# Peptides against a protein of PDB entry 3NZW, part 184

Target 1, 212 residues: chain A of PDB entry 3NZW
Amino acid sequence: TTTLAFRFQGGIIVAVDSRATAGNWVASQTVKKVIEINPFLLGTMAGGAADCQFWETWLGSQCRLHELREKERISVAAASKILSNLVYQYKGAGLSMGTMICGYTRKEGPTIYYVDSDGTRLKGDIFCVGSGQTFAYGVLDSNYKWDLSVEDALYLGKRSILAAAHRDAYSGGSVNLYHVTEDGWIYHGNHDVGELFWKVKEEEGSFNNVIG
Target 2, 222 residues: chain B of PDB entry 3NZW
Amino acid sequence: QFNPYGDNGGTILGIAGEDFAVLAGDTRNITDYSINSRYEPKVFDCGDNIVMSANGFAADGDALVKRFKNSVKWYHFDHNDKKLSINSAARNIQHLLYGKRFFPYYVHTIIAGLDEDGKGAVYSFDPVGSYEREQCRAGGAAASLIMPFLDNQVNFKNQYEPGTNGKVKKPLKYLSVEEVIKLVRDSFTSATERHIQVGDGLEILIVTKDGVRKEFYELKRD

## One batch from the design tools (peptide; made by RFdiffusion4, then SolubleMPNN)

Design b2_p23_3_s4 (from b2_p23_3, 14 letters changed)
Fold by OpenDDE base, seed 5:
Structure b2_p23_3_s4 (fold): chain B 212 residues (1-212), chain C 222 residues (1-222), chain A 23 residues (1-23)
Amino acid sequence: as target 1 above (212 residues)
Amino acid sequence: as target 2 above (222 residues)
Amino acid sequence: SEVDRQLEEFPRLVEAMINSELE
């Protein structure tokens, strides 16, 4: 798995691969590793598929309950804290989760929290999470700027996942791409890694180790 | 050392069509190298046009299916006999599976039916409740043998338009019921030849807007 | 529980089935 999220002048970019594995077997190439919690809040999934899917869906329900009770949208900080508190209660039980809670509120602005099953909760501007995270960081860190255009930022997110998919056997399938703004998240499509690879190779002249 | 799990072998296969879905399974039940039964159905009509199979440890599978059937009954009671949708069924099954997260059901679960738009739907679950909607899924002993074939014949993976040097993929097209049944039969026939835990009989449940139809075919009995 | 203890002794079997890992 490779997931990433980063803040920039235009909001938040979220990009994830879609491969699931069971040992050496590719279980699926079409896994949705982003949960749309609400129109303004996204959660990413890495680690145990069931743990992430179950508890992030649960988180969505908790966020909805908050909105119903408080008559306002839940903050990204509060949403991430709910999840963090939950995993803390199960500490040592064997949950495997590496998640990013990404969203926009008027009070907080664009916000990213990293939450994992070890009880870590971190606010930050850039996170890559999963077995392919180091490969993604290699591309992302080298090209990241706060002042990126939306177009360039989207491309950078997509390109970083592609790099990880190319080098990490546990990452691949496709890239799901999101842009989070003050008006909510926008889905920017599913991009097949194979097709994307050849396109990028042709346009950039990169990946010269592969003879087309 | 005590192992609470058994493995009864077998293979199951789900395929979603345009306005139908198919869930198939062999009828062989085995422990180690001993055949317990040559006819033990493992695909079930659970009502509300939903078919279900949980393949692996048969005792766990039976328990899970029974619990789901009860869930359907309770749903009707609580919601004035409203039909349970396939997506809601999937969520319910997830809760059943994840409820035993630390002592899981040792099964690969597949359900099939029609979505709210009348389109074929197949959902696949891991033992702890992770699930996805897919066009096709094989589970069980011969899943590794069948899935590559399904990827090629259902999803047209690695098929390209002639004359395009592999640059243009073959367009996706829905298969007819007859084509799917043929594909299922061929898959299980092939699996039976290569895997000792698959054989004896093939039961296919076909879900359409008109209900669930069952078909049975003989497989090799060696 | 005793069952939980026994399962700890067979982590590989459970892991093999559970690990649809989003690794």
Scores: peptide ipSAE 0.045, ipTM 0.785, DockQ to the pose 0.133; fails the geometry check
Fold by OpenDDE base, seed 2:
Structure b2_p23_3_s4 (fold): chain B 212 residues (1-212), chain C 222 residues (1-222), chain A 23 residues (1-23)
Amino acid sequence: as target 1 above (212 residues)
Amino acid sequence: as target 2 above (222 residues)
Amino acid sequence: SEVDRQLEEFPRLVEAMINSELE
């Protein structure tokens, strides 16, 4: 798995691969590793598929309850804290989760929290999470700037996942790409890694370890 | 050595068409290398045009299917006989599975039906309730043999337009019911030849807007 | 008990063997 999220002048970019594995078996190439919690909040998934899917869906319910009770959207900080508190209750039980909670509120602006099953909760501007994270960081860190255009930021997210998919056996399938703005998240499509690879190779002259 | 789980073998296969879906399973039930039954159905009509199979440890599978059927009844009770949608069914099954997160049902679960737009739908679950909607999924003993074939024939994986040097994929198209049935039959026939835990009979449940239809085919018995 | 310990271990083994992971 490779998931990433980063803040920039235009909001948040979220990009993830779509491969799931069971041991050495590729269980799926089309897994949705982004949960759309609400129109303004995304969660990414790494680790145990069921743990992430179940509890982040549960988180969505909690966020909705908050909205109904408080008559306002939940903050990204509060949403991430709910999840963090939940996983803390299960310490030692064997949950496996590496998630990023990404959202945009008027109060907070564009916000990313990393939450994992070890009880870690971190606010930050750039996160890559998963077995392919180092490969993604290699591309992302090298090209990241706060002042990226939306187009360039989207491409950078996509390109970083592609790099990870190329080198990490546990990452691949496709890239799901999101842009989070004040008005909510925007889905920017599913990009097949194979097709994307050849396109990028041709345009950039990269990936020269593969003969086209 | 203590082991709370058994393995009753078998294979299941779901394929979603444009306006239909199929869920198929062999009827062989085994323990170790002994055949318990040559006809033990494992694909069930659960009502509301939803078919379900939970393949692996048969005792767990049966329990899960029964619980889901009960859930359907309760849903009708609570919602004035409203039809349970396939996506809601998937969520319900997730809760059933994850409720035993720390002592899981030893099964691979697949359901099939129509989504709210009348399109074929297949959902696949791991033992603890992660699920995904897919065009096709094989589960059980021969899944590793069948799934690559399905990827090729249903999802057109690794099929490319001629003259593109493998760089342009063939476009996806829907298969007819007849094509899907043939594909299922061929898959199980091949699986039977290669895996001892698959054989005897094949039951296919076909879901359309008109309801659930069942077909049965003989498989090799040795 | 030993049985309880075994019941705790086997589910983990099942997870490792057949559950999907988002590595």
Scores: peptide ipSAE 0.052, ipTM 0.801, DockQ to the pose 0.121
Fold by OpenDDE base, seed 4:
Structure b2_p23_3_s4 (fold): chain B 212 residues (1-212), chain C 222 residues (1-222), chain A 23 residues (1-23)
Amino acid sequence: as target 1 above (212 residues)
Amino acid sequence: as target 2 above (222 residues)
Amino acid sequence: SEVDRQLEEFPRLVEAMINSELE
């Protein structure tokens, strides 16, 4: 798995691969590793698929309850804290979760929280999570700047996942790409890694380790 | 050492068509190298046009299916006999599975039916309740043999755009019921030849808007 | 940090099936 999220002048880019594995077996190439918590909040999934899917769905319900009770959208900080508190209650029980809660509120602006099953909760500008994270960081960190255009930011997210998919056997399938703004998240499509690879290789002259 | 789980072998296969869905399973029940039964159905009509199979440890599978059937009854009771949708069924099954997160049901679960738009739907579950809607899924002993074949025959350019909740479709090539049944039969025939835990009989449940139809075919009895 | 990990509290047979880990 490779998931990433980063803040920039235009909001948040979220990009994830879609491969699920069971040992050395590719269980699926089309897994949705982004959960749409609500129209304004995204959660990413790494680690145990069931743990992430179950509890992030649960989180969605908690966020809805908050909105009903408080008559306002939940903050990214509060949403991530709810999840963090939950996983803390299960500390040592064997949950496996590495998630990013991403959203854009008027109060907070574009906001990313990393939450994992070890009890870590971090606010930050850039996160890559999963077995392919180091490969993603290699591309992302090298090209990141706050002033990226939306187009360039989307491409950078996509390109970073591609790099990870190329080198990490546990990442691949496709890239699911999101742009989070104050008005909510926008889905920017599913990009097959195979097709994307050859396109990028041709256009950039990259991936010279592959002949074709 | 203590092992609370058995493995009864077998294979199941779900395929979603345009306006139908199929869930199939062999009828062999085995322990180690001993055939317990040559006809033990593992695909069930659960009502509301939903068919279900939980393949792996048969005791766990039976328990899970029973619990789901009970859930359907309770749903009817609570909602004035409203039909349970396939997506709601999937969520319910997730809760059943994840409720035993730390002592899981040792099964691969697949359900099939029609979505609210009348389109074929297949949902597959891991033992602890992670689930996805897919066009096809094989589970059980011969899944590794069958799934690549299905990817070629069914999943070739056939998927919903991820993250759109099925709102955006990629170009799909739909198979007829007859083509799907043939594909299923061929898959199980091939699996039977290569895997000792698959054989004896093949039961196919076909879900359409008109209800659930069952078909049975003989497999190799080795 | 790397959050993908193998399930250790489950029997190996179950672990093999559950390893639908989004690694």
Scores: peptide ipSAE 0.040, ipTM 0.792, DockQ to the pose 0.116; fails the geometry check
Fold by OpenDDE base, seed 3:
Structure b2_p23_3_s4 (fold): chain B 212 residues (1-212), chain C 222 residues (1-222), chain A 23 residues (1-23)
Amino acid sequence: as target 1 above (212 residues)
Amino acid sequence: as target 2 above (222 residues)
Amino acid sequence: SEVDRQLEEFPRLVEAMINSELE
């Protein structure tokens, strides 16, 4: 798995691969590793598929309850804290989760929290999570700047996942791409890694280790 | 080492069509190298045009299916006999599976039916309740043999348009019921020849707007 | 962990099945 999220002048980019594995077996190439919690809030999934899917969906329900009770959208901080508190309760029970809670509220602006099953909760501007995270960081860190255009930021997110998919056997399938703004998240499509690879190789002259 | 789980073998296969869905399973039940039964159905009509199979440890599978059937009944009771949608069913099954997260049902679960738009739907589950809607999924003993075949024949993986040097993928197209049934039969026939835990009979449940239809075919009994 | 201990008692197949890791 490779998931990433980063803040920039235009909001948040979220990009994830879609491969699920069981040992050396590719269980799926089409897994949705982003959960749309609400129109303004996304969660990413790495680690145990069931753990992430179950609890992030549960989180969505909690967020909705908050909205109903408080008559306002839940903050990204509060949402991430709910999840963090939950995993803390299960600490030692063997949950496997590496998640990013990404969203926008008027009070917070664009916000990213990293939450994992070890009890870590971090606010930050850039996170890559998963077995392919180091590969993604390699591309992302090298090209990141706050002043990226939306187009460039989207490409950078996509390109970083592609790099990870190329080098990490546990990452692949496709890239799901999101842009989070003050008006909510926007889905920017599913990009097949195979097709994307050849396109990028041709356009950039990159991936020279592959002769095609 | 204490192993609380058995493995009763078998294989299941789900394929979603445009306005139908198919869930198929062999009828062989085996323990180790001994055939317990040559006809033990493992695909079930659960009502509301939802068919379900949980393949692996048969005791766990049966328990899970029973629990789901009960859930359907309760849903009707609580919601004035409202039909349970397949997406809601999937969510319910997730809860059933994840409720035993630390002592999982040792099964691969697949359900099939129609979504709210009348489109074929197949959902597959891991033992602890992660699920995904897919066009096709194989589970069980011969899943590793069948799934690549399905990828090729249903999802047209690694099929390219001629003359494009492998750069243009074959467009996705829905298969007819007849084509799907043929594909299922071929898949199980092939699996039976290569895997000892698959054989005897093939039961196919076809879900359409008109309800659930069952078909049965003989497999090798070797 | 307690889960690890329990998992050690599970057949390797269970581990393989549960470990559908979104690694």
Scores: peptide ipSAE 0.064, ipTM 0.809, DockQ to the pose 0.153; fails the geometry check

Design b2_p23_4_s1 (from b2_p23_4, 13 letters changed)
Fold by OpenDDE base, seed 3:
Structure b2_p23_4_s1 (fold): chain B 212 residues (1-212), chain C 222 residues (1-222), chain A 23 residues (1-23)
Amino acid sequence: as target 1 above (212 residues)
Amino acid sequence: as target 2 above (222 residues)
Amino acid sequence: SLADRLAAKYADETLEPSWTPPP
């Protein structure tokens, strides 16, 4: 798995691969590793798919309850704290979660929280999470700037996941790409890694170690 | 070492068409190398045009299916006989599975039906309730043999248009019910030849707007 | 059971994995 999220002048980019594995077996190439909690909040999944799907969906319900009770959107901070508190209660029980909660509120601006099953909760500007995270960081850190255009930021997210998919055997399938704004998230499509690889190689002249 | 789980073998297969869905399973039930039954159906009509199979440890599968059927009944009771949608059924099953997160049902679950737009739908679950909607999924003993075949024949993986030097992929299209049934039969026939845990009979449940139809085909009894 | 209650509670939720049908 490789997931990433980063803040920039245009909001948040979220990009994830779609491969699920069971040992050496590719169980799926089409896993949705972004959970659309609500129109304004995204959760990413790394680790146990069931743990992430179940609890991030549960989180969505909690966020909805908050909105109904308080008649306002829940903050990203509060949403991530709810998840963090829950996961912490199960500490030692064997949950496997590496998640990012991403959203944009007027009060907070674009906001990313990392939450994992160890009880860690971190606010930050850039996170890559999963077995391919180091490969993604290699590309992302080298090209990241706050002032990226939306187009460049989307490409950078996609390109970073591609790098991970190329080097990490546990990552691949496709890239799911999201742009989070104050008005909510926008899905920017599913990009097959195979097709994307050849396109990028041709356009950039990159991946010269592959003859094709 | 105490192992609370058994493995009763078998294989299941779901394929979604345009306006139909198919869920198929063999009828062989085994323990180790002993055939317990040559005709033990594992694909069930659960009502509301939803068919379900939970393949692996049969005791767990049966328990899960029973619980889901009960859940359907309760849903009707609580919601004035409202039809349970396939997506809601999937969510329900997730909760049933995840409710035993720390002592899971040892099963691979697949359901099939029609979505709210009348399109064929197949959902697959891991033992603890992770689920995805897919066009096709094989589960069970011969899943590793069948799934690559489905990738090729349903999703047209590695198929290219002739004369394009492999540059143009074969376009995706829905298969007809006849094509799907043939594909299912071929899949199970092939699996039976290569896997001892698959055989005897093939039961296919076809879901359309008109309801659930069942078909039965004999498999090799070796 | 807890699982049954949860299943009933969340049965009407629309949050599900996205799916795109083939053309």
Scores: peptide ipSAE 0.021, ipTM 0.741, DockQ to the pose 0.032; fails the geometry check
Fold by OpenDDE base, seed 5:
Structure b2_p23_4_s1 (fold): chain B 212 residues (1-212), chain C 222 residues (1-222), chain A 23 residues (1-23)
Amino acid sequence: as target 1 above (212 residues)
Amino acid sequence: as target 2 above (222 residues)
Amino acid sequence: SLADRLAAKYADETLEPSWTPPP
């Protein structure tokens, strides 16, 4: 798995691969590793698929309950804290979760929290999470700027996941790409890694280790 | 070391069509190298046009299916006999599985039916309730043999349009019920030849708007 | 059981993995 999220002048980019594996077996190439919690809030999934899928969906329900009770959207801080508190209650039980809660509220602006099953909760501007995270960081950190255009930021997110998919055997399938703004998240499509690889290689002149 | 789990072998296969879905399973039940039964059905009509199979440890599979069937009954009771949708069924099954997260059902679960638009739907689950909707899925002992075949024949992986030098993929299209049944039969016939835990009989449940029908075919009995 | 209660509680939830059918 490789997931990433980063803040920039235009909001938040979220990009994830779609491969699931069981040992050496590719279980699926089409896993959705982003949970659309609400129109303004996304959760990413790394680690145990069931743990992330179950509890992030549960989180969605908690967020909706908050909105009904408080008559306002839940903050990203509060949403991530709910998940963190839940994970903490199961500490030592064997949950496996590496999640990012990404959202945009008027009060907070674009916000990313990392939450994992070890009880860590971190606010930050850039996170890559999963077995391919180091490969993603290699591309992302080298090209990241706050002032990226939306187009460049989307490409950078996509390109970073591609790098991880190329080098990490546990990552691949496709890139699912999101842009989070004050008006909500926008899905920017599913990009097959195979097709994307050849396109990028041709356009950038990159991946010269592969002869095409 | 105490192991509460068994493995009863077998294989299951789900394929979604345009306005139908198929869930198939062999009828062999085995422990190690001993055949317990040559006819033990593992695909079930659960009501509301939902068919279900949980393949792996048969005791866990049976327990899970029974719990789901009960869930369907309770849903009807609580919601004035409202039909349980396939997506709601999937969510329900996730909770049944994840409720035993720390002592899981040792099963690969597949359900099939029609979505709210009348389109064929297949959902697959891991032992702890991770699930996705897919066009097709094989589970169980011969899944590793069948799934690549399904990738090629259902999802048209590695198939290209002639004359494009491999640059244009074969377009996706729905298969007919006859094509799907043929594909299922071929898959299980092939699997039976290569895997000792698959054989004896093939039961296919076909879900359409008109309900669930069953077909049975003999497999090799070795 | 907890599982049964959860199953009942979330039976009508619509949040699910995305799926794109063939054309």
Scores: peptide ipSAE 0.023, ipTM 0.748, DockQ to the pose 0.033; fails the geometry check
Fold by OpenDDE base, seed 2:
Order: C-alpha cells, then structure tokens, then sequence
Structure b2_p23_4_s1 (fold): chain B 212 residues (1-212), chain C 222 residues (1-222), chain A 23 residues (1-23)
C-alpha cells in the first residue's frame, strides 16, 4: 500500500494505490483506499483493510451525529481525535491502522491528521503511509512546493504513487486521486498504473530501468 | 493443539452482469482428504433478491448465513417490509463479520444481487468484514486458479486490440447471462481437474429482476 | 526524523485482510 496526502496553496491532494495483498497473493487491484467520510472529509487506509474500513465508516457516522447535534460540520481535528480515541481504546488488541484524515474547514483551513493504531495522532503538511511510502516520499519531497498549481499538485500526487507502485510489490493497480478544497473533495479519477507508467515514461523519459 | 477452525474446502464464484448477477459454488464438502458430502449446497437465496455464500469453515459459514437471513427478517420488521438493498446488505454483513473481529468467522463471503439501479452487483468480504464491490470474485480452494481466468475473461486483463503492440486495451463490455454461465461452468470444470477440494456438483444462482433462478450441473467426482 | 520512523513502522505493512488464519 501507498497512500499520501499533502497540503499546498490550493488545498489538499490525496493519492492512493489500489492493490490489496494477502501474503504473496494480490487479493485485489481495485481497493478503495480512500473512504469518503462525508463530502468534506476523506480518510485513507493502510494496514488492516477491515480495521480501517470499519472504523473510518464508523467515524463517518460519528461525524454525522456531530453535525446533527451541533448544527455545524465537524472539524478535522475533532474527527481525527474521535478516531484516535477509538483506537486508543483498542490499544494492544491488535488493530492495524495507518490513516490520514483530510479535510478543509473554514476554521482550520486545509488540514491533515495522521492517526495510527499505536495511538499516534499528528497534524502535518505531508504524509506518506504504507509499504511504499519511502518511494513516494522520494518523489514527493523532491518536487513539493507550497505554491504548486492545482494541476501540478495533482500530477505530483499521482506521480509519487506511481513511483511507489513501480518499486513496491505491495502497491499497484491504479491511482485514485483527490483534491480537497473548501467546498469539499473532488475526485480526479482512477488512473491505471500500467497505462500511467507508459505515458509518464514516454513524456518524462523516466523509468529507464524498463525497456519500452 | 486445539484448532477451533476447520476447512471444508470448496470454491465459490460471483460475476456481475449488466442486469443480472451470478453466484456459484461447488457442492463438495471435505475434511482433510475425506469427502463429507458430495452435495452440500453453500450458495443460498437470502431473500430480497440477495444470494450469499460464505466459503471456508462450513460451520462458520452456516452460522453467518443464518445470522444474515435473520437480519433480513428484522430489517423487514423494522422498516415496514422494505426491500433490503444490496449495499445495505453488504454493510450488515460487515458488522456481522467485524463483530467477531478477535475470533473471526473463517470464511470468504460473497454476495450477489442487483443494485438500486438494477445493475448486477457482487460484494466480496474478508473474514473480518472488509468488503468491496467487484465485477467478479472467486473464493475458496481454487480461487487462485480461477481468478486469473476471470481477470482475463471478465475484466479483459492482458487483452489488447490487434495491431496496437499491446498498448491499447480491449474495451470492457458486459457479458450475457449465457456467456457468464458458460464461463462459470468452464471455471469449475477446470478447477475440479486441478484441485481435490472442488468437485461433485455445481450450483449456480442467477439473480435478475424477476428473481433468483437455480441451475445445477454435475462435476467430476474424483 | 518522523518520516524515518514512519517508514520503519510501515515497511512491512500494506492494505490487506485483517485476519490471519490460525496455524
């Protein structure tokens, strides 16, 4: 798995691969590793698929309850804290979660929280999470700037996942790409890694370890 | 060493069509190298045009299916006989599975039906309730043999347009009911030849807007 | 760094089924 999120002048880019594995078996090439918690919040999934899917879906319910009670959208801080508190209750029980809660509220602006099953909760600007995270960081950190255009930021997210998919056997399938703005998240499509690879190779002259 | 789980073998297969879905399973039930039954159905009509199979440890599978059937009944009771949608069914099954997160059902669960738009739907679950909607899924003993075949024949993986030097993929299209049934039969026939835990009989449940139809085919008994 | 710690933590992790069959 490779998931990433980063803040920039235009909001948040979220990009994830879609491969799930069970040992050496590719269980799926089409896993949705982004949970659309609500129109304004995204959760990413790494680690145990069921743990992430179940609890981030549960988180969505908690967020909805908050909106109903408080008559306002939940903050990213509060949403991530709910999840963090939940995983803390299961500390030592064997949950496996590496998640990013991403959103854009008027109060907070574009916000990313990393939450994992060890009880870590971190606010940050850039996170890559998963077995391919180092490969993604390699591309992302090298090209990241706060002032990226939306187009360049989207490409950078996509390109970083592609790098991970190329080198990490546990990552692949496709890239699901999101842009989070003040108005909510925008899905920017599913990009097949194979097709994307050849396109990028041709355009950039990259991936020279593979002969076309 | 005490092992609370058994493995009763078998294989299941779901394929979604445009306006139909198919869920199939062999009827062999085995423990180790002993055939317990040559006809033990593992694909069930659960009502509301939802078919379900939970393949692996049969005791767990049966328990899960029973719980889901009960959930369907309670849903009708609570919602004035409203039809349970396939997506809601999937969520319910997730809760059933994850409720035993620390002592899981040892099963691979697949359900099939029609979504709210009348399109074929297949959902696949891991033992603790992670799920996704897919065009096709094989589960059980011969899943590793069948899935690559399904990827090729349903999802057209590794199929390219002629004359494109492998750069243009074959466009996706829906298969007919007849094509899907043939594909299922061929898959199980092939699996039976290569895997001892698959055989005896094949039961196919076809879900359409008109309801659930069952078909049965004999497989090799060796 | 945080990145290094996270990299080490998730080096062997991927999105996969949460259940492992008993031995």
Amino acid sequence: as target 1 above (212 residues)
Amino acid sequence: as target 2 above (222 residues)
Amino acid sequence: SLADRLAAKYADETLEPSWTPPP
Scores: peptide ipSAE 0.012, ipTM 0.737, DockQ to the pose 0.037
Fold by OpenDDE base, seed 4:
Structure b2_p23_4_s1 (fold): chain B 212 residues (1-212), chain C 222 residues (1-222), chain A 23 residues (1-23)
Amino acid sequence: as target 1 above (212 residues)
Amino acid sequence: as target 2 above (222 residues)
Amino acid sequence: SLADRLAAKYADETLEPSWTPPP
């Protein structure tokens, strides 16, 4: 798995691969590792698929209850805290979760929280999470700028996942790409890693270790 | 060391068509190398045009299916006999599975039916309740043998248009019910030849807007 | 874990391998 999220002048980019593995077996190439919590919040999945899917869906329900009660959209901070508190209650029980809660509120601006099943909750600008995270960081950190255009930011997210998919056997399938704005998240499509690889190789002259 | 789980083998296969879906399973029930039954159905009509199979440890599978059937009954009671949608069924099954997160049902669960738009739908579950809607999924003993075949024949993986030097993928299209049934039969026939836990009989449940149809085919009685 | 073993056996959608926290 490789998931990433980063803040920039245009909001948040979220990019994830879609491969699920069971040991050496590729269980699926089409897993949805972004959970659309609500129209304004995204959660990413790493670790146990069931744990992430179940609890992030549950989080969506909690966020909705908040909105109904308070007549205001829940903050990213509060949403992530709800999840963090929940997983903390299960600490040591064997949950496996490495999640990013991403959203954009007027009060907070673009906001990313990392939440894991170990009880860690971190606010930050850039996170890569998963077995391929180091490969993603290599590309992302080298090219990241706050002032990226939306187009360049989307490409960078996609390109970073591609790098991870190329080097990490546990990552691949496709890249699911999101742009989070104040008006909510926008899905920017599913990009097959194979097709994307050859396109990028041709256009950039990169990946010279592969003859094609 | 006490092991609460058994393994009764078998294989199941779901494929979604345009306006139909199929869920198929062999009828062999086995423990280790001993055939317990040559005809033990594992694919069930649960009502509301939803068919379900939970393959692996048969006791767990049966328990899960029974619980789901009860959920359907209660849903009707609470909602004035409203039909349970396939997506709602999937969510319900997730909760049933995840409710035992720390002592899971030892099963791979697949359901098939029609979505709210009348399109074929297949949902696959891991033992603890993660689920995805897919065009096709194989589960159980011979899943590793069948799934690559399905990728090629249903999703047209690694198929290209002639004369394009591999640059243009074969366009995706829905298969007819006849094509799907043939594919299922071929899959199970092939699996039976290579896996001892698959054989005896094949039951195919076909879901359409008109209801659930059942077909039976004999497999090798090895 | 038991869940991991089951996932491996039935080729379910458990995401492997385990992740590491960001620095």
Scores: peptide ipSAE 0.020, ipTM 0.725, DockQ to the pose 0.096; fails the geometry check

